Peptides against a protein of PDB entry 8YVU. Designs and how they scored, part 13

Target 1, 39 residues: chain A of PDB entry 8YVU
Amino acid sequence: PQLCYILDAILFLYGIVLTLLYCRLKIQVRKAAITSYEK
Target 2, 160 residues: chain B of PDB entry 8YVU
Amino acid sequence: TWLTVLKKEQEFLGVTQILTAMICLCFGTVVCSVLDISHIEGDIFSSFKAGYPFWGAIFFSISGMLSIISERRNATYLVRGSLGANTASSIAGGTGITILIINLKKSLAYIHIHSCQKFFETKCFMASFSTEIVVMMLFLTILGLGSAVSLTICGAGEEL

## One batch from the design tools (peptide; aimed at target 1 Y14, target 2 I133)

Design b1_p11_7_s1 (made by RFdiffusion4, then SolubleMPNN; from b1_p11_7, 9 letters changed)
Fold by OpenDDE base, seed 2:
Structure b1_p11_7_s1 (fold): chain B 39 residues (1-39), chain C 160 residues (1-160), chain D 39 residues (1-39), chain A 11 residues (1-11)
Amino acid sequence: as target 1 above (39 residues)
Amino acid sequence: as target 2 above (160 residues)
Amino acid sequence: as target 1 above (39 residues)
Amino acid sequence: ILLLLLIQSLL
């Protein structure tokens, strides 16, 4: 049971990090699209 | 440009494969260090007694390393050789994952045989711990399978 | 204990989905950057 | 690249 909770914590942290990276990447896509439209 | 993207993805998949192998190895070593499996009565840890986490991790690591090395060798005259090595690495990785799944199924079956009604017994605690480790290995195996399949698709795409 | 394993499965699935979405988004960023360079 | 760097940092 303790190992399960540790695994949950690791997976949760991984999910948060991936979500943040995804959000940053999404912002970059939007910025790139805007820059492409202004040219 | 597309080929460079695929190459970067292949490197990432190869690194992921190596990382998965290293994690499996670490878990194997931790289990062997914490649990005196030799003194535990029962076949629950038979897969661990066979050293499967160790040799399985080694094979998977070798496959990942071969994939990365093959990708880095961008010599025009060796392109065909690199493709062959990548394909061989993908096959080896897939085979390793299949072996892992089989061993996980076997381990799970042994744990199910030891259906413990009393959680407070040392044997039941050990069986529960083994089950948890097997589940973790199963998750890692699924990740490895995903990487191997992706590498295979990338390799096939380079042949077309 | 059973709830912990269910949580692990959900978090794992979430991690896989996020990874796939991240890869797709990364490809989109690269495509957008290429299109911006050709203009 | 960031993920690769993270993996390299963990290894």
Scores: peptide ipSAE 0.526, ipTM 0.803, DockQ to the pose 0.072
OpenDDE base, seeds 1, 3, 4, 5: peptide ipSAE 0.512, 0.449, 0.504, 0.531; ipTM 0.798, 0.789, 0.803, 0.800; seeds 1, 5 fail the geometry check

Design b1_p11_7_s2 (made by RFdiffusion4, then SolubleMPNN; from b1_p11_7, 9 letters changed)
Fold by OpenDDE base, seed 5:
Structure b1_p11_7_s2 (fold): chain B 39 residues (1-39), chain C 160 residues (1-160), chain D 39 residues (1-39), chain A 11 residues (1-11)
Amino acid sequence: as target 1 above (39 residues)
Amino acid sequence: as target 2 above (160 residues)
Amino acid sequence: as target 1 above (39 residues)
Amino acid sequence: LFLLELIRSLL
């Protein structure tokens, strides 16, 4: 049971990091789309 | 289009493979440090006795490193060398996955043999611990499989 | 303890889905960058 | 160092 909680913590941390990276990429895509629309 | 996408994510797959290898090494080291496997009666830790977390992690690390090196060397003169490195990485990854699957099957078989209802018996505690280790190894194996399959598809697409 | 393993499976699936979405977004950013460079 | 450089290349 303790190992399961450790795995949950690792997967949770990985999920948070991926979510942050996804948000950063989504912002970049939006900025690129706005720049393309203004041209 | 899908092959081009996979090729661009090859570095990421290589990093994931190295990370999986490092987690396997850490897990193997922790198990070896916390448990004196030599004094444990039974074959529950046979995969650890065989040193699988160590050599498996080495195979995944080599596969990931080769993938990263191959992706970074986009020089026209080294195209064949890069293709060779990617192919070698794909083969290494596939071999690593195969070994992990075999070890997982073996570990699952041991868990089924030691199916106990009484948790307070030392054997049942060890069987539960083995089950947890197998689950962790299963997750790592699936991650390794995903990376190696992706690398294999990239390598095959470059040969075509 | 069984709930912990279920949580691990959900977090693992979430990690895979986020990775695929991240790859798709990264491709979109790269395509947008190429289109901006050709203009 | 190689891993750090790889992380920097991905970021």
Scores: peptide ipSAE 0.494, ipTM 0.806, DockQ to the pose 0.058
OpenDDE base, seeds 1, 2, 3, 4: peptide ipSAE 0.495, 0.491, 0.460, 0.475; ipTM 0.804, 0.798, 0.781, 0.792; seeds 1, 3 fail the geometry check

Design b1_p11_7_s3 (made by RFdiffusion4, then SolubleMPNN; from b1_p11_7, 9 letters changed)
Fold by OpenDDE base, seed 1:
Structure b1_p11_7_s3 (fold): chain B 39 residues (1-39), chain C 160 residues (1-160), chain D 39 residues (1-39), chain A 11 residues (1-11)
Amino acid sequence: as target 1 above (39 residues)
Amino acid sequence: as target 2 above (160 residues)
Amino acid sequence: as target 1 above (39 residues)
Amino acid sequence: IFLLELIKSLL
């Protein structure tokens, strides 16, 4: 049971980090799309 | 800017791979320190007996480190080296998954045969613990394989 | 204990999906950068 | 230390 909770913590942290990176990348893609549309 | 973002992403994947490798190594070391696997009857710890946590962790760590170094130096020879290391790490990860699945099946079969109604029996506890560790190692191996494959695809895309 | 393993499975699936989405987004960003350079 | 610097560089 303790090992399961440790795994949950690691997976949760990984999920948060990936979500933040995905959000940042998505914002960058949107900015690039806007700059290409104005040209 | 795009190259810097791509480098950051590859570095992140490399760090994730190294971290996964370190966790696998730590788990392997802890299990070996707490449990005398040599005195445990049966193939419940077959993955540990094969030394998978150790060599798997080393392969993932080397692959991740080479990927990070390749990204930082932007040298063609390092890119090829990283691609080779990531490919080797991916193969090692696949082999590790196979070993872990076999171990998991054996552990589950052991639990089923002994009808572990008495969870407090030492044998049932060890089988349950082994199953939990194998599942954790399986998850870590899949994560490591995912990172290695991602880095391999990125490296292959830079060579084309 | 069973709930912990279910949570692990959900978090693991989420991590895989996010990794795939992140890879797809990265490829899209790369394609957008290449098209802007040819221009 | 190198891993920490790498993580810090990625953040």
Scores: peptide ipSAE 0.517, ipTM 0.820, DockQ to the pose 0.065
OpenDDE base, seeds 2, 3, 4, 5: peptide ipSAE 0.511, 0.473, 0.491, 0.491; ipTM 0.813, 0.792, 0.803, 0.802

Design b1_p11_7_s4 (made by RFdiffusion4, then SolubleMPNN; from b1_p11_7, 10 letters changed)
Fold by OpenDDE base, seed 1:
Structure b1_p11_7_s4 (fold): chain B 39 residues (1-39), chain C 160 residues (1-160), chain D 39 residues (1-39), chain A 11 residues (1-11)
Amino acid sequence: as target 1 above (39 residues)
Amino acid sequence: as target 2 above (160 residues)
Amino acid sequence: as target 1 above (39 residues)
Amino acid sequence: LLLLQLTLSLL
């Protein structure tokens, strides 16, 4: 049971990091799309 | 640009594979150091008895290393070697998952048969611990397989 | 303990899905950048 | 990619 909680913590942290990265990348896509539209 | 991108992705996947392999190896070694699996009665540790943490880790490590080397040297012969290694690692990963699932089922069955309501019983503790470790290994194996498959697809795309 | 394992599975699946989405998004950013360069 | 590498390196 303790190992499970450790794994949960790691996976949770990973999920948060990936979410942040995804958000950043989504912002980049939006910026690129805007720049392409202005051209 | 696309090739440079794929190259960076391949390197990343290779590193991921190596890390996954190292983690699996670490878990395997820790379990082997703490528990004498050979003396444990039953099939609770069937995946460990099969040596999966070791050979699986080795296969993933080799695949990852070959992928990184292939990417860095950008030589056709290395690309083929990497593709072969990635394919082998994917097969190994699939086999490992199968073994782990079987082990998990056996562990769960053991827990059920012994009515492990009392966690403090040595056998129940061992079965629970085995189940936990097997689940962790299963997750790692799935990650490794995902990386190996991704690398295989990338390598196959380069050969076409 | 059972809840922990379920949580692990959910978080793991979430991590995989996010990774795939991130990869797709990254490819889109690159495509957008190439299209912007060809203009 | 580096961030993804770091993320996967942390796994």
Scores: peptide ipSAE 0.530, ipTM 0.808, DockQ to the pose 0.081
OpenDDE base, seeds 2, 3, 4, 5: peptide ipSAE 0.507, 0.456, 0.491, 0.487; ipTM 0.797, 0.788, 0.797, 0.817; seed 5 fails the geometry check

Design b1_p11_8 (made by RFdiffusion4; failed a check: a stray cysteine)
Pose (drawn by RFdiffusion4):
Structure b1_p11_8 (pose): chain A 39 residues (1-39), chain B 160 residues (1-160), chain C 29 residues (1-29), chain P 11 residues (1-11)
Amino acid sequence: as target 1 above (39 residues)
Amino acid sequence: as target 2 above (160 residues)
Amino acid sequence: CYILDAILFLYGIVLTLLYCRLKIQVRKA
Amino acid sequence: QLCYILDAILF
């Protein structure tokens, strides 16, 4: 009954999860590009 | 096979360490700049007053920078410094967790007894604001400490 | 406030859809 | 003001 930031609290978790998943994907793709471009 | 997986997966832990160090500064500067932290009737601030946002800000940042540079450049003396910075960051997080827990204990002791019936917007909006902020910081610190301890136990993997 | 939250509430949907598309594309690669 | 600051921090 006192919404806005209670619903806005889970959006911070959503942001953290996405900002970490993109970093993990970028590091993984960079490693895969290095391992595939050597030969 | 846990050691190999932890070794090959290393610099993301530094990414999340440096994300924690960077997001700790913004909160700490905004909270310490918007209003004085020594004239609170409920003395709600028990973590920002102790320097916690500025106690592990350039502390987690150096551990994340060392851990990132470790795989980028395999320096002779950088490996030794990375383990020390990781274990010092583990101790700093261990302290931060307990100080933040006693901050939650005091904030709940203030809001709990006759200070404000039901939710906020009666007399102490700042009390609910500080409680939510500290809860978000505690969760983020737990996330950072788990990765710091995982990197500390991955980094040694050998005698000395 | 509420509507401001709603404007940034669907940004996550598109961001996760593009993230899944990138994942499927990289899997194909 | 604090409600707006809270929305800005959570963003």

Design b1_p11_8_s1 (made by RFdiffusion4, then SolubleMPNN; from b1_p11_8, 9 letters changed)
Fold by OpenDDE base, seed 5:
Structure b1_p11_8_s1 (fold): chain B 39 residues (1-39), chain C 160 residues (1-160), chain D 39 residues (1-39), chain A 11 residues (1-11)
Amino acid sequence: as target 1 above (39 residues)
Amino acid sequence: as target 2 above (160 residues)
Amino acid sequence: as target 1 above (39 residues)
Amino acid sequence: SLLQLLLELFL
């Protein structure tokens, strides 16, 4: 049980970090696409 | 730049908020259907007795829906409405976190006092179950609060 | 304990999906950057 | 639908 809760905390933190990174990366893709379209 | 990023993710944040709200409602409904909370010691399910899964979910759902509609319609009145709803949702989320933390402390204290080594004891089982539900609700509430705060910042930035 | 395992499963699935999406986006950014450099 | 919105956001 205790190990499960620790795993939950780690996975939750990982999920938050990945969500933020995904958002940043999505913005980079959009910016790159716009720059490619303007050339 | 950060404000621009948040504005672009407004729909995502709104959807996340709605999803969080729906999950909270589901947990609330399940707990209310399976357990007679009125006959359980008040400290174990304090968050449910306060009705947080229900009113919090309503706030988050409204905030999320308004945020999505506001972004799609790009109308000033909707933006202000969304800002208000997100602000209210942020306050609700903060209150919910507080309630859940208090509930968690009480549940953990109960488990400690009764030395719940015998999981098959009804009281210990209920306290453990409460703790698990509260932790799940806490995570969901944090997600909801994060989305609501982000949407609030976006809305505030548009008004400035 | 059972609820913890359910949460673990959800968070794990979420993490996998996000990781796959992140990898796909990263590849897209790289492709866009290469295309922009060749122009 | 909510599902469609999710699909539009992530796919």
Scores: peptide ipSAE 0.467, ipTM 0.795, DockQ to the pose 0.037
OpenDDE base, seeds 1, 2, 3, 4: peptide ipSAE 0.464, 0.456, 0.446, 0.460; ipTM 0.794, 0.790, 0.782, 0.792

Design b1_p11_8_s2 (made by RFdiffusion4, then SolubleMPNN; from b1_p11_8, 8 letters changed)
Fold by OpenDDE base, seed 5:
Structure b1_p11_8_s2 (fold): chain B 39 residues (1-39), chain C 160 residues (1-160), chain D 39 residues (1-39), chain A 11 residues (1-11)
Amino acid sequence: as target 1 above (39 residues)
Amino acid sequence: as target 2 above (160 residues)
Amino acid sequence: as target 1 above (39 residues)
Amino acid sequence: SLYELLLQLLL
């Protein structure tokens, strides 16, 4: 039972990190698209 | 397009394989160090008795390293070697999943038969612990297999 | 305990999906950067 | 190094 909760915590943390990285990349794509449109 | 994507992520997949292998090896060594698997009644640690955390880790590590080296050196012989290693790792991963599923079924059956309501019984605790470790190993094995298969497809696409 | 394992499966699947989306987004960023460099 | 590769991948 405790190991399952530890795994949940690890997977949850991994999901948060990936979500943050995804958001950062999405912002970069949007900035690149805006820059390309202004050229 | 998909093959091009896989080629660009080959290093990532290789690193994922190595990481998965290292985690599997760590789990294997910890379990073997803490528990005397030979004296545990039943087949609740059948995957460990089969040595899967060790040989699986070796296959995934070799596959990952060869994939990274192959991508960096861009040599035809290394590409073929990586393809072979990834194919072997894919087979090993599939076998590992099968072993882990069998172990999981046995562990769950053991818990059901003994009606393990009392967690403090040593046998029930060991069966529960085994189930948890097997589930973790199963997730890691699926991740490793996914990376190995992806690398195999990438390598096969380069040969065609 | 059973709910914990179900949560693990959901979080694991979420992690895989996010990884795939992250890879796709990273490729888009790289393509946008190459296109911007060629202009 | 593998560590540098991981760092380049994550950052």
Scores: peptide ipSAE 0.470, ipTM 0.799, DockQ to the pose 0.036
OpenDDE base, seeds 1, 2, 3, 4: peptide ipSAE 0.463, 0.430, 0.415, 0.455; ipTM 0.801, 0.788, 0.778, 0.790

Design b1_p11_8_s3 (made by RFdiffusion4, then SolubleMPNN; from b1_p11_8, 8 letters changed)
Fold by OpenDDE base, seed 4:
Structure b1_p11_8_s3 (fold): chain B 39 residues (1-39), chain C 160 residues (1-160), chain D 39 residues (1-39), chain A 11 residues (1-11)
Amino acid sequence: as target 1 above (39 residues)
Amino acid sequence: as target 2 above (160 residues)
Amino acid sequence: as target 1 above (39 residues)
Amino acid sequence: NLKLLLLELLL
């Protein structure tokens, strides 16, 4: 049972980090698409 | 293009906020139906006693609905209304997180004081169940707050 | 304890989905970068 | 639109 809560915390942290990274990467893709359209 | 993308993101964030609100409401109703919180000794369910699942769900639902309506109608007054609602929902989310953290601390303290090594005692079972529900509610509240803050930033960007 | 395992399953699934999305987005960024370098 | 948004989020 204690291991389950530890796993929850790790998975939650992982989910937050991945969400932030995904958002940053999505912004980068959008910036790249805009730059390619202005050329 | 950025505004259209932000609008699409706004609708998605609004839907996510409504969904989070509905899940919070469902958890609140389930806990209230299964457990008589009023008869439970201690502050194990302090977040429920404070009515957070109910008012939090209402705030997030209203904010999400206003965000969706604002995006669909593309009217300046709706943008301001959405910004106000998202700000209120962000404050509500922050308050909810605080209440849930306090509840979690109390639940953990209860488990420690009663030496709940044996899960079979009714009080220990209730404390563990409360802890699990509070953790779930905390995660949902963090997601809701993230959506509300994102919508607030988007709305503020449209006013500038 | 059962609720903890349910949460673990949900968070695990969320983590997998986000990882797949992140990988796809990363591949898109790399393709965009290569296309910009060939011009 | 939500399905398309989910699809755009997935693609």
Scores: peptide ipSAE 0.491, ipTM 0.799, DockQ to the pose 0.031
OpenDDE base, seeds 1, 2, 3, 5: peptide ipSAE 0.482, 0.475, 0.463, 0.487; ipTM 0.797, 0.794, 0.791, 0.804

Design b1_p11_8_s4 (made by RFdiffusion4, then SolubleMPNN; from b1_p11_8, 8 letters changed)
Fold by OpenDDE base, seed 1:
Structure b1_p11_8_s4 (fold): chain B 39 residues (1-39), chain C 160 residues (1-160), chain D 39 residues (1-39), chain A 11 residues (1-11)
Amino acid sequence: as target 1 above (39 residues)
Amino acid sequence: as target 2 above (160 residues)
Amino acid sequence: as target 1 above (39 residues)
Amino acid sequence: NLLLLLRELLL
């Protein structure tokens, strides 16, 4: 059971990091799309 | 195309594969250091007895490293080498999944047969621990296989 | 302990889905960047 | 090197 909780912590951290990266990338896509629309 | 997507993420997949391999190796090393698997009765640690955490980790690590090197140097000989290594790692991953599933079934059967209501019994604890570790390794192996297969598809697409 | 394994499965699935979405988004960023350069 | 690769990939 303790190892399961350790895995949960790692997967949870991974999920958070990926979510943050995804959000950053989504913002970049939106910025690029706006810049292409203004040309 | 999906191939273009995978090619762009090839380095990421390679790094992920190496990390997965390192985690598997760490788990294998920790389990072998804490538990004398050779003295444990039954096949609850069959995957560990087979040395899967070690050889699997080595295969995935080599495959990932070769994939990264191949992508960075963009040399034809490295591409072929990476493709071969990734294919081998994919086969190893599939074999590993099979071994882990068999181990998981044996561990679960052991828990059921011995009516492990008393979690504090050493044998039941070991079986439960084995089940937990095997599940973790199964997830890692699936991740490794996914990365290796993806890299194999990318490498095959570069040779066509 | 059973809840922990269920959580692991959910977090694992979440991680895979996020990775796929991240890859798709990264391609969109690159396509948007190329389209902006060709203008 | 692996950490550098990961950092280079993430940044």
Scores: peptide ipSAE 0.481, ipTM 0.811, DockQ to the pose 0.037
OpenDDE base, seeds 2, 3, 4, 5: peptide ipSAE 0.472, 0.461, 0.473, 0.478; ipTM 0.802, 0.796, 0.798, 0.809

## One batch from the design tools (peptide; aimed at target 1 L11, target 2 C26)

Design b1_p12_1 (made by RFdiffusion4; failed a check: a stray cysteine)
Pose (drawn by RFdiffusion4):
Structure b1_p12_1 (pose): chain A 39 residues (1-39), chain B 160 residues (1-160), chain C 29 residues (1-29), chain P 12 residues (1-12)
Amino acid sequence: as target 1 above (39 residues)
Amino acid sequence: as target 2 above (160 residues)
Amino acid sequence: CYILDAILFLYGIVLTLLYCRLKIQVRKA
Amino acid sequence: PQLCYILDAILF
């Protein structure tokens, strides 16, 4: 009954999860590009 | 096989360490700049007053920088410094967890007894704001400490 | 406030859809 | 209410 930031609290978790998943994907793709471009 | 997986997956732990160090500064500066932290009737601030946002800000940052640079550049003396910075960050997080827990204990002791019936917007909006902020910081610090301890136990993997 | 939260509430949907598309594309690669 | 806007800015 006192919404706004209570619903806005889970959005910070959503932001953290996405900002970490993108970093993990970028590092993984960079490693895969290095391993595939050597030969 | 746990050691190999932890070794090959290393610099993302540094990414999340430096994300924790960067996001700790914004909260700490905003909270310590918007209003004085020594004239609170309920003495709600028991973590920002102790320097915790500025106690592990350039502390997690140096551990994340060392861990990122470790795979980028395999320096002779950087491997030794990375383990020390990881274990010092583990100790700093261990302290920060308990100080944040006693901050939650005091904030709940303030809001719990006759200070404010039901939710906020009666007399102590700052008390609920500080409680939510500290809960978010505690969760983020748990996330960061888990990665710091995982990197600390992955880095040695050998005698000395 | 509430509507401001709603404007940034669907940004996550599109961001996760593009993230899944990138994942499927990289899997194909 | 000002702190509510500061909270939204920090969370975004």

Design b1_p12_1_s1 (made by RFdiffusion4, then SolubleMPNN; from b1_p12_1, 10 letters changed)
Fold by OpenDDE base, seed 5:
Structure b1_p12_1_s1 (fold): chain B 39 residues (1-39), chain C 160 residues (1-160), chain D 39 residues (1-39), chain A 12 residues (1-12)
Amino acid sequence: as target 1 above (39 residues)
Amino acid sequence: as target 2 above (160 residues)
Amino acid sequence: as target 1 above (39 residues)
Amino acid sequence: LELLKLLLELIS
């Protein structure tokens, strides 16, 4: 049972990190799209 | 620059793979240090007996390291080498998953046969612990495989 | 304990989905970068 | 140590 909670914590952290990276990437895509539109 | 961002992503995947490998190694070493698997009757620790946590972790570590090195140097030969290593790691991960699934099935069967309603029984405790460890290893292996496959696809895409 | 395992499964699935989405987004960024370079 | 540096670089 304790191991399960540890796994949950790891997976949760992984999910948070991925979410942050995804958000950053999404912002980059938006910036790229805006730049392409202005050209 | 965009290239820097792409490199950072590959590095992230490599780091994730290495981290997964290290965790697998840690679990393997802990299990080996705490439990004498050779003296445990049954196939509950078949994955450990096969040494998967060790060789699998090594493959993932090598793959991750090669991926990072390849990304940093941006050399064609290194990219190809990293692709090969990632492919090998993916195969190893798949094999590991198979072994872990088999082990999980055996562990579950063991729990079912012994009707482990009483957690205080040593056998049931060991079976439960083994199952938990196997599940954790399975998840880690899947994560490692995912990273390796992702790196492989990225590398293949660059070659095309 | 059962809830913990369920949470693990959900988090794991979430991680996989995020990884796939991240990969797709990365491909989009790459395509956008190539298009911007050709212009 | 290199792995730690990579992790730190990734987080930064």
Scores: peptide ipSAE 0.479, ipTM 0.818, DockQ to the pose 0.040
OpenDDE base, seeds 1, 2, 3, 4: peptide ipSAE 0.468, 0.475, 0.459, 0.472; ipTM 0.804, 0.805, 0.791, 0.804; seed 1 fails the geometry check

Design b1_p12_1_s2 (made by RFdiffusion4, then SolubleMPNN; from b1_p12_1, 9 letters changed)
Fold by OpenDDE base, seed 5:
Structure b1_p12_1_s2 (fold): chain B 39 residues (1-39), chain C 160 residues (1-160), chain D 39 residues (1-39), chain A 12 residues (1-12)
Amino acid sequence: as target 1 above (39 residues)
Amino acid sequence: as target 2 above (160 residues)
Amino acid sequence: as target 1 above (39 residues)
Amino acid sequence: LELLLLLQQLLS
């Protein structure tokens, strides 16, 4: 049971990190799209 | 700037793979140090007996390191080497998952046969502990496989 | 304990989905970068 | 050491 909670914590952290990276990437895509539109 | 971002992503995947490998190694070493698997009757620790946590972790570590090195140097030959290593790691991960699933099935069967309603029984405790470790290893292996596959796809995309 | 395993499964699935989305987004960024370079 | 540096770069 304790191991399960540890795994949950790891997976949760992984999910948060991926979400942050995804958000950053999405912002980059938006910036790229805006730049391409202005050209 | 865009190339640096892409490189950072590959590095992240490589680091994730290495981290997964290290965690697998840590679990393997802890299990080996705490439990004498050779004296445990049954196939509850079949994955450990096969040495999967060790060789699998090594493959993932090598794959991750090669991916990082390939990305850092941006050499065509290194990219191909990294792709090969990632492919090998993916295969190893798949094999590991299969072994872990088999082990999980055996562990679950063991729990079912012994009707482990009493957690305080040594056998049931060991079976439960084994099952938990196997599940954790399975998840870590899947994560490692995912990273390896992702790196492989990225590498293949660069070659095309 | 059962809830913990369910949470693990959900978090794991979430991680996979995020990884796939991240990969797709990365491909889009790459395509956008190539298109911007050709212009 | 390289791994630690990579981790630091990821965390930065």
Scores: peptide ipSAE 0.468, ipTM 0.815, DockQ to the pose 0.039
OpenDDE base, seeds 1, 2, 3, 4: peptide ipSAE 0.458, 0.468, 0.406, 0.467; ipTM 0.797, 0.802, 0.775, 0.815

